# Designs tried in a protein design run: peptides against a protein of PDB entry 5A53. Part 7

Target 1, 230 residues: chain A of PDB entry 5A53
Amino acid sequence: LVENVKQALFIPGQSCNKNLHDIMVDLSALKKPDMKRFNRKNDIHPFEDMSPLEFFSEKNDCSLMVLMTSSKKRKNNMTFIRTFGYKIYDMIELMVADNFKLLSDFKKLTFTVGLKPMFTFQGAAFDTHPVYKQIKSLFLDFFRGESTDLQDVAGLQHVISMTIQGDFQDGEPLPNVLFRVYKLKSYKSDQGGKRLPRIELVEIGPRLDFKIGRIHTPSPDMVTEAHKKP

## One batch from the design tools (peptide; made by RFdiffusion4, then SolubleMPNN)

Design b2_p28_6_s2
Fold by OpenDDE base, seed 2:
Structure b2_p28_6_s2 (fold): chain B 230 residues (1-230), chain A 28 residues (1-28)
Amino acid sequence: as target 1 above (230 residues)
Amino acid sequence: PLTIDYQELLEQQKKAEEEAKNLAKSKP
């Protein structure tokens, strides 16, 4: 059974500002057509009470949610939420650094809305460290779109790149995750009989550096149920 | 412009697709 494409709900919190709104618009554009966005602010504190998010998940049939909040302690905070059976599966706070770039800051490259992205994850911790594994899982789950055969990879035009900013040791603060989006440009190299397609990646935005905040992880039982194959 | 080898990109995408098969369901 191939699960249907997970739907995302973008929720402006009470403290949502213009910058977060703009970031929300640009990030949500990458999730079209499988995205809903609230126009009204909602007073939600997911690490205090998860019930409003579970209600919104069920009411909107969205298993992915992003809550946009900002405070002095958690500036430009995007809380990413996943649900299982409309119950909270996991949550992670990703705070956008002030050096962000919007789609408007890049050359308007025509992109086809709704195309499945390719993914690149740079940093060994994406495969070994629990937090970065969760981030990888989240972004794969968020943006994978429809399940396509690998043969269709030739038609993919966009690359979502996530990079861990530097090395870290145990007990050190977790490095930021650099979120980048590229358009693939294939150049036919006419030089010599082996047409190795040269690929150029052109950044299209948004550019987001994520500082990791609070995390909620699922119970072992919920993990087991959510991964149960029919 | 970042130049990535097409083969490397394809390999990374294959890995991503395999990992995506093991993602949690949204519904039981």
Scores: peptide ipSAE 0.559, ipTM 0.924, DockQ to the pose 0.863
Fold by OpenDDE base, seed 1:
Structure b2_p28_6_s2 (fold): chain B 230 residues (1-230), chain A 28 residues (1-28)
Amino acid sequence: as target 1 above (230 residues)
Amino acid sequence: PLTIDYQELLEQQKKAEEEAKNLAKSKP
């Protein structure tokens, strides 16, 4: 049984500002049609009390949530939440750096809503470090859309790229994750008998540099239950 | 513009699809 496409709920927190609202709109556009947004601010503090998020998950039938908050300590904070059985599975705070770019900052390229993205993860830590593994898992889960066969890759129009900003050692602050979205342009290479199409990636936005904040990880029991094959 | 080899992109996508099979379910 292929699980239905996970639905996302975008929640403006009480401290949601214009910048976060704009970021929310642009990021949520990549999740259409599998996205809901609240129009009203909600006073939610997920690392203090998770129960309001569990309630919203169940009430809206959304297993993905993004809470938009901002404070002096956690500016432009996007808390990404996943649920299992409408209970919190994991959470991660990703703070958007001030150098962000909106879709309006890029040339309007025609984009078909609802097409599955391709993914690129750049940095060895995505495969080795538990935090970056969680980030990779989260973004794959958030944006994978429908399961398609490899034959349909030729129809894929955009790439979500995530890059770890530099190397780090144990005990050092975790580097930012660079979130980029590209449109794929295929060019026929006229050079020599192997017509390998040259692909050009054109950035379409949004451009987000994520600073990693607080993390909640699931219990081992919840991990086991969530990964049980039917 | 980032020029990526199409084959490399396809391989990365295959890897991503394989990893996506191991994602946590949303419901029991």
Scores: peptide ipSAE 0.559, ipTM 0.925, DockQ to the pose 0.854
Fold by OpenDDE base, seed 3:
Parts: sequence; structure tokens; C-alpha cells
Structure b2_p28_6_s2 (fold): chain B 230 residues (1-230), chain A 28 residues (1-28)
Amino acid sequence: as target 1 above (230 residues)
Amino acid sequence: PLTIDYQELLEQQKKAEEEAKNLAKSKP
């Protein structure tokens, strides 16, 4: 049994500002049609009380949530939440740097809504470091859409790229994650050989640099249950 | 424009699809 596409709920917090709202609109557009947005602000503090998020997960049948908040300590903060059985599985704070670009900052290209993205992850830490492994898992889970066969890769239109900004050592602050979205353009090679088509990636937005904040990880028991095959 | 090798992109996508099969379920 293939699980249905996970649904996302975008929640403006009480401190949600215009910039965060605009970022929310643009990022959520990549999750259409499997996305809901609240229009009302909600006073939610997930690292103090998770119960309101569990309630919203169940009531909206959404296993993915994004809470938009901003403070002096955590400016432009996107808290990404996943649930298992409508209980909090994991959470991560990703703060958007001030250098962000919206979809309106890029040339409008024809884009088919609801197509599955391709993914690129740049940085060895995505495979080795627990925090970056969680980020990779989160974004794969958030944007993967329908399960497709590899044969359908030729029909994919856009690439979500995530890059760790520089190298780091143990005990150093974790580098930012650079989030980029590209449209794939393929050109047929005119030369009659079995040459793979030339591919160009054109940035379409949004452009977000994420600073890593607080993290909640699931219990070992919850991990076991969430990965249990029927 | 960023130029990526098509074969590298396909390999990365294959890896992503394999990793996606091992993601946590949302429901029991």
C-alpha cells in the first residue's frame, strides 16, 4: 500500500509579518494542490506547548505543518513540523535570512502546478550529520508528492536544490542551508550520438537562506512505529 | 543558468527516490 501524499498546513503565528506572509505564499505554492493555509493568526509556541499543533494536524488531516513567527531572537522563523498519528514526530526552526527573494523577483516562467520536483543536496553533512539528515528527510517528505517510477524523471519540470553554506567542524555553529528552486530546460543535442541532452537550470524562486534554530526529535519508539511496514 | 550534468541529476534523483521510500509514515 502506497501512502497518500502528505498534506501541508501553513499557519501564521501571532508575530507573523508581511515578509513572512509573502514567503509563506510563495513556498506553499510549491506544495499545491496538497496544501492548506490559515488566514487567521494563531498564538502558538510549539517548543512550549505542542498540543495546539497536534489539534490542527488532526482537524485538518495534515501531517505536515509550517508555523510562521518572528521575534528579535528568531527573525523570519519557519517552524517545520511533521506528525505521526497526529502526534508530533519532529520539529525544526529554519529562520529566513533578510536576503530572500520572492517569486515576483524572478522572470515568470510557465510552470505546471502539481508536478513532482527533483531534488539536489549539496554537502556531505546531509548524509552524515544528524541535523542536516533531518533537514534532508523533512524536505524530501514535504515536497516529494506522488511516488513515481524512474522512467517519469524525464517529465519532471523543476528542481529543489539545498546547499550547506560552507564547511564546518565539530562544535562550530551550523552553516545555513541555501534553498533554491530551478526550472529544468532540456536541449536536444543536434549531434546524432547517444549524448545525454544538455540541461540548463533556470532559477524561478523563492530564494531562501535558512539559519538553523531549535530542533525536536522523535522518541526511538515513535521512530520504530513510523517506519513499521505493514 | 546553472549547468548540471544530466546523468548526475538522474543519479541524485534516483538516490532521492530510494531515500523517500524509507521516510516515516504519517499514520500507523
Scores: peptide ipSAE 0.567, ipTM 0.928, DockQ to the pose 0.836
Fold by OpenDDE base, seed 5:
Structure b2_p28_6_s2 (fold): chain B 230 residues (1-230), chain A 28 residues (1-28)
Amino acid sequence: as target 1 above (230 residues)
Amino acid sequence: PLTIDYQELLEQQKKAEEEAKNLAKSKP
């Protein structure tokens, strides 16, 4: 049974500011057509009470949610939430650094809406560290779209790149995750040989540096149920 | 512009697709 493409709901929190709204618009554009946005602010505190998010997940049939909040302690905070059976599966706070760039800051390039992205994850910790594994899982789950065969990769036009900003040791603050979006430009090599086409990646935005905040992880039982094959 | 080898990009995408098969379901 191929599961349908997971739907995302973007929720402005009570403290959502203009910058977060603009970021929300641009990031959610990458999830079209599988995205909904609320126009109203909602007073939601996921780490205090998860029940409003579970309600919104069920009511909107969205298993992916992003809550936009900002405070002195958690400026430009995007809380990413996943649900299983409309119950909270996991949550992570990703705070956008002030050096962000919007789509309007880049050269407008035409791209087909709804095409599946390619992914690149740069940093060994994406495969070894629990937090970065969760981030990788989240962004794969969020933007993967329809399952396609590798043969269709030749038709893919854009890349979502995530990079861990530097090395870290145990007990140190977790490095930021650099979120970048690129369009593929293929140049035909005029030389008639089997040379792989030269590919250039042109940044199209948004550009987001994510500082990692609070995390909620699923129970082992919920993990087992969510991965249970029929 | 970031220059990436096309084969490397395809390999990374293959890895991503394999990992995506092991993602949690949204519903029971």
Scores: peptide ipSAE 0.559, ipTM 0.925, DockQ to the pose 0.832

## One batch from the design tools (peptide; made by RFdiffusion4, then SolubleMPNN)

Design b2_p29_3_s1
Fold by OpenDDE base, seed 3:
Structure b2_p29_3_s1 (fold): chain B 230 residues (1-230), chain A 29 residues (1-29)
Amino acid sequence: as target 1 above (230 residues)
Amino acid sequence: SPEIKPFYHEGDQKKARELKEKLEKLLKE
């Protein structure tokens, strides 16, 4: 069964800078081998005109896209886009805070490309609030791909952690989402003659704090169509 | 509550809990 793993396309926008490029490279490394990157800047404004993204989705056979842009109002902005049938399903702007860390800021650890990550979500809103539900769905869809019944836990090497930064009330600005990546190290510890499996987590990067920006939600018709696919 | 996926098997629940605890610790530091 060829797992139809969703392919991701990373697109530098016209305002993409070095920092965003570096972030793009590091984040996209987690999506290898199911990732493409454009090497040229493209003048795309998805909340004004989605047509170019739909075109790229179809042309590159990518149902996941990330547009890298930066402005005074939306600094270090990663627009995550999902398509269904090469039409825009949903979009969300996630702006990377200035305190980001790149892979180069962490100890270089070897990892096997193509292994599925584990996910952990911290914050009740990931299950209750529509925006955080979308974020959760997006990242699961983005990095995990299609769920195979055989989730061999033995093949998991890294953990993607997403944490809502603090509590919030209705009407308040949505807290940032803290994105962290850890390598999982399993070792046997001899304690009193009993071999107990121990797991160590080592942060490997990138470290990203996402400020939530604009959102495009799917039409009810698209939701229905998307759920019909097995 | 932190949700950890993809621990689906009973044997994975222990690992999931351990992973959760360690991750929670790391996130607090």
Scores: peptide ipSAE 0.025, ipTM 0.531, DockQ to the pose 0.031; fails the geometry check
Fold by OpenDDE base, seed 5:
Structure b2_p29_3_s1 (fold): chain B 230 residues (1-230), chain A 29 residues (1-29)
Amino acid sequence: as target 1 above (230 residues)
Amino acid sequence: SPEIKPFYHEGDQKKARELKEKLEKLLKE
């Protein structure tokens, strides 16, 4: 069963600034052609009222949304929202640290639009901790597109790397997630008569360090329903 | 499903492991 590619909607909030706009443009470029962006700012507070996001999900047929807001407490905040049946499934605030790099900060490399990235996750918590499991699920859902049982590595162009920045104990603040994007360069090295495939990774951006903010988890009923749809 | 579990052929799994190792090395440098 080929699942339909999930569409993403990027929404500037009322407090969206230039930096967030630039980040939005660069991150959304990785989601092309399955991406829409609003040009107008919208006064949305998803943790107070989710109904506007559900409305936008339905009207735009987008099951993925990113709300761009910024405040003193939540600077460069990207709220990632997923919907199921146009109802909020989950939400997570990911605040971009000030050390971010845009695509323009890296060597420009040609890339084919629409190729599925490979993901790498570094940190055991991505498989064990509920918050990091949600992040892993979110980004896989966001960028992999159609769920296929088989991903052909030979057609891979991009690698998205997500790393938990350090170890943490219970009760400690959750470490940042380091988001990196690499282009794969395949070389045939003539080493010793066997053509061993040599793969080189070149960072292409954007480079984002995500601080974890507020989270909305799905209801058990929504989890069950989301897993039933083929 | 919000969870995507791709399967790789053996050759793809090897490449993926090699890629992960290289990526980890790059992040440590």
Scores: peptide ipSAE 0.029, ipTM 0.529, DockQ to the pose 0.033
Fold by OpenDDE base, seed 4:
Structure b2_p29_3_s1 (fold): chain B 230 residues (1-230), chain A 29 residues (1-29)
Amino acid sequence: as target 1 above (230 residues)
Amino acid sequence: SPEIKPFYHEGDQKKARELKEKLEKLLKE
């Protein structure tokens, strides 16, 4: 079943600033061509009223949304929203730490738009802890692109790496998630007359450290419905 | 939506593992 590629909508909130705009542009570049951006700020508060997001989901035919907001309590906040049947499925706030790096901070490497990234997840909690499971699911869903049975590895140019920053125990604050993007460079190394393919990873950006904020989880009924549809 | 496990062909699994190991090293530095 060729699943249709999920479209993403990036929405500047009323409190969106230049830094958030730049982050939005750089992160959304990884979702091209399956991405739309609003140019105007929208006064949306998803944890108070989700109806505007459902309206935008339906109007723009986007099942993925990212709301860009900033406040003293939630600085550089990217709210990731998924919809199912144009209804809110889940939401998570990921706040970008001040140490972020933009694409302009790295050596400009040409990449082909629309190539599927590979993913790496570092930290056992991505498989065991409900919040990190949601983050893993979200990013896989967000950047997976076209589900083609032919994973032509030759077409894989990018690696998205997500790392949980340190160990934590139950009841402790959740560690940040380190988001890194690498380009694969294949070199033919001549080692001892055998041309072994050497793969090098070059960071291309953006570099984002995500602090976890508020979460909305789907109802058990919505989970069941979402799993029934291929 | 099933977790799209990257369906790596056997050759692709090896490359993915090697890539993962390299990424893990880079993240520890």
Scores: peptide ipSAE 0.027, ipTM 0.536, DockQ to the pose 0.025
Fold by OpenDDE base, seed 1:
Structure b2_p29_3_s1 (fold): chain B 230 residues (1-230), chain A 29 residues (1-29)
Amino acid sequence: as target 1 above (230 residues)
Amino acid sequence: SPEIKPFYHEGDQKKARELKEKLEKLLKE
């Protein structure tokens, strides 16, 4: 069964800087081998004209795209785009806060490429609020793809944790989403002759705090079509 | 929405719960 793993395309925008490039490299490493990166900067403004992204989606056969841009108003902006039938399904801007940490900031741990991460979501809004529902859906779709195979816990190497930073009320600015990546370490503790499996989580990076920006929601027709495809 | 297919095996669900609890603890520290 060829797992129809969604391919991701990372696109540096015209305003992509070194920091954002490094973030792109580190985040995309978690998507290997199902990831492509452009080496050239592209002048794309997805909220003004989506046609270039649809073109890239089709040309590269990628249903996931990440556009890397930076401006004074939208610093370290990662625009996550999903396509359906090579048409834009949804988009969301996630701006990386300045307190980010790269993989190089953590103890180098080897990880096997291609292992699917487990996700944890902290915050009730991930299940109730439309924006956070979209974020949850996006990241699950981005890193897990179609979960056909029972992830044998034995094959679980990575945990991605997403946390809403604090409570909020309607009409208030949406709290940041804290993105953390952990490696699972299994220790056999010999306590009293019973080998109890001890699992420890070690942060491996990147560490990203996402500020939520602009959002494009799918049309009702596209939602219906996307749900019909098994 | 790709629902997190629950770990179908009881052993996997237990480990996932334990992992979640540990993650929650780590995030509170």
Scores: peptide ipSAE 0.027, ipTM 0.511, DockQ to the pose 0.024

## One batch from the design tools (peptide; made by RFdiffusion4, then SolubleMPNN)

Design b2_p30_4_s2
Fold by OpenDDE base, seed 4:
Structure b2_p30_4_s2 (fold): chain B 230 residues (1-230), chain A 30 residues (1-30)
Amino acid sequence: as target 1 above (230 residues)
Amino acid sequence: SSSNGVLSPEEEEKELKEVEAFEEFLAKYS
């Protein structure tokens, strides 16, 4: 059974700027070939009315969406949306900090389109805190791609690293999530012994620091339905 | 259909096992 790879739709909002467009292009490149982008700006306010996103989900057969907006309060805002049965399941605002780096800021390294990235998560809160658990779930879902049974490490081309920036206590502002992308390089050890090949992680971009914004969580009923085996 | 944008518990467990296996793999080369 070829599990249907989830398709992502990238939507520029009315307030989408050049920086967000560039970020969108670079981030969406990691989701190829399972990605669509709108070329036109759309006036969508998902926390006020979710209906336009549900319509786009159904019309484009995309269960993953990213809305690109920017305001004084929510600068460089990427709203990540997941749908179930073309209804909104969850949403999270992730605002890109100004210190971002694009693919053009790194040495151009070619990677094969369509290969599944490996993930690393740094920070205990990814397993314990509800917001960071949602982020972890979202990104794993977003970049899952085709389930290849073969953990052929030899086929691993890129790694996505997500790190919680520092410790925090209850009631404190949630630390940013540091998004980093690396290419895995394997070197054959020329030394004639069965030495483990040397591996190196080379950052390839984009580099994004995400500030957490507003969140929409599913109803308990929707969670139950979404977890039912078809 | 790509109508389901949510990982099932079984799918999530599979992805988590892959993450763990990769972290263990990286640890061998550190």
Scores: peptide ipSAE 0.452, ipTM 0.898, DockQ to the pose 0.723
Fold by OpenDDE base, seed 1:
Structure b2_p30_4_s2 (fold): chain B 230 residues (1-230), chain A 30 residues (1-30)
Amino acid sequence: as target 1 above (230 residues)
Amino acid sequence: SSSNGVLSPEEEEKELKEVEAFEEFLAKYS
């Protein structure tokens, strides 16, 4: 069974502003061709009522959703939603800090649409802390694309780097997650007979620092159902 | 159908192995 690539639906909320729209466009470009965007704003409050998102998941056959909202309390908020059987599995609010950079802020580089990005995760908490584990799982799932065998590293075009901004202790606010996108360039170094390929990572954008907001976790029953192989 | 928004444990393990392999690769060439 060729598992169908998960489709993402980007939804501008009623409070979606120009900056969030631009961020949405740039982030969603990384999910092409497996992405849909609504052109109309929708008044959705997922932590109050999840039913509209479940409806959109089913209607659009999208198991991944991103809701774009902005308020004084939750500025530049991207709510990432995953569904299982068109029911909400988990949600996480990731607020984009004001220091963001768009694709237009970087040198335009050509890339093949639809290639799976490689990931790097910096910070031990991605493996141990439940919130950062959820973030890691979410982004791996979100950008998984077609399960192709890793093409030759030389063919890798995109690297997404996620870094936890600093150390933290129990009871402290969770550090931001630094989201960076690079193009991988491989150079054949002919210097001195040792052909060590030189790798260069060139940042291509967008550059996003995510502040972690509210989280919804699945029920134990939902976890059990989601892990059942069909 | 894009009905399943969750990686299976096996799929997650595969993705994690790919991440590890890539990080090891980067470490050799950095």
Scores: peptide ipSAE 0.442, ipTM 0.896, DockQ to the pose 0.756
Fold by OpenDDE base, seed 5:
Structure b2_p30_4_s2 (fold): chain B 230 residues (1-230), chain A 30 residues (1-30)
Amino acid sequence: as target 1 above (230 residues)
Amino acid sequence: SSSNGVLSPEEEEKELKEVEAFEEFLAKYS
């Protein structure tokens, strides 16, 4: 049974600006071909009313959504939404810091569209802290792609690195998550024999530093239902 | 139907094992 690849819907909010649009285009390129984008702005406030997002999830058959909004308090805000049965499962606001880089800021490299990226996570909190665990789960889910067996390492082209920016204590603001995308290059060692191929990671973009905002977590009942094997 | 936007525990475990294997792979070349 080829499990249907999860589709992502990118939605420009009413306050979506040029920078967010450019970020949306570049980030969504990593989700091709399993991505849809709205061309029109939509006035959606998911933390006030989730119904419009549930409607879009069902209408577009997308279980992943990203809402692009910007305000003085929440500049360059990407709200990541997951749905289960077209109902909101979880949401997280990830605000892109002003130091972002677009794909155009990096050397253009040829890559195959639709290959599953490999992930690396740097920071113990990705395994222990509930917010960072949610982020880890979200991005793994978002970019999972086709449920294939272990991709031949030789076929690996993209690496997404997520790093927690520094240590933190209880009561302190949560550090940013540094999102980086690399192309993996393998070089056959010219020197014969059993030498491991040399690997090089080349940053290809986009480069995004995510500030964590508001979070919606699922009810215990929704967790139970979502974890049932179909 | 779009797949439910949540990984099953088994799917998540598989993805985590892939992450670990890849991190170990990278560590050999660092």
Scores: peptide ipSAE 0.442, ipTM 0.893, DockQ to the pose 0.685
Fold by OpenDDE base, seed 2:
Structure b2_p30_4_s2 (fold): chain B 230 residues (1-230), chain A 30 residues (1-30)
Amino acid sequence: as target 1 above (230 residues)
Amino acid sequence: SSSNGVLSPEEEEKELKEVEAFEEFLAKYS
């Protein structure tokens, strides 16, 4: 079964600013060709009313959405939404810290559009803490692309690294998630076959530090339905 | 389907195995 690639819809909210727009453009470029962007701002408040997002999901045939909003309280806020059957499954607010870097801030490297990125996750909480587990699941899902068999690592161009910024204890604010994108360069060692190729990770951007905001989790029934094998 | 934005447990397990394999790969070359 050739699994249909999940399409992402990037939606500028009414409060979307230039910085968020630029971030949106750069992040969405990593989702090409399986991405749509709205050019118009939409007044959407997903934690108050999810209906507009469900409508957009269905109308655009996008099971993934990112809403771009900014306020004093929630600056550079990217709300990531997943849907099942065009109904909201989960949502998470990820606010981009002011220290972000765009693709233009890095050396322009050519990369093939549509290649599946490899992921690395740094931090035990990605496997144990519900919020970070959701983030891990979300990003794996978001950038999964075409289900290809384990392609030769030599063909891998992009590495997305996600790191939990520091340790935390129960009841403490959740540390930021550091989002980094690298190009994997493999150098064939010239000498006689036995030397492991040298790998270099070159940061290509964007560089985003995500502050975790509000979260919506699916009902147990929705989880059950979404996890049913087709 | 394009209407399903959620990984099945099997799909998630596959992705996790790929992550692990890649991390192991990186560890060999670091």
Scores: peptide ipSAE 0.519, ipTM 0.920, DockQ to the pose 0.753; fails the geometry check

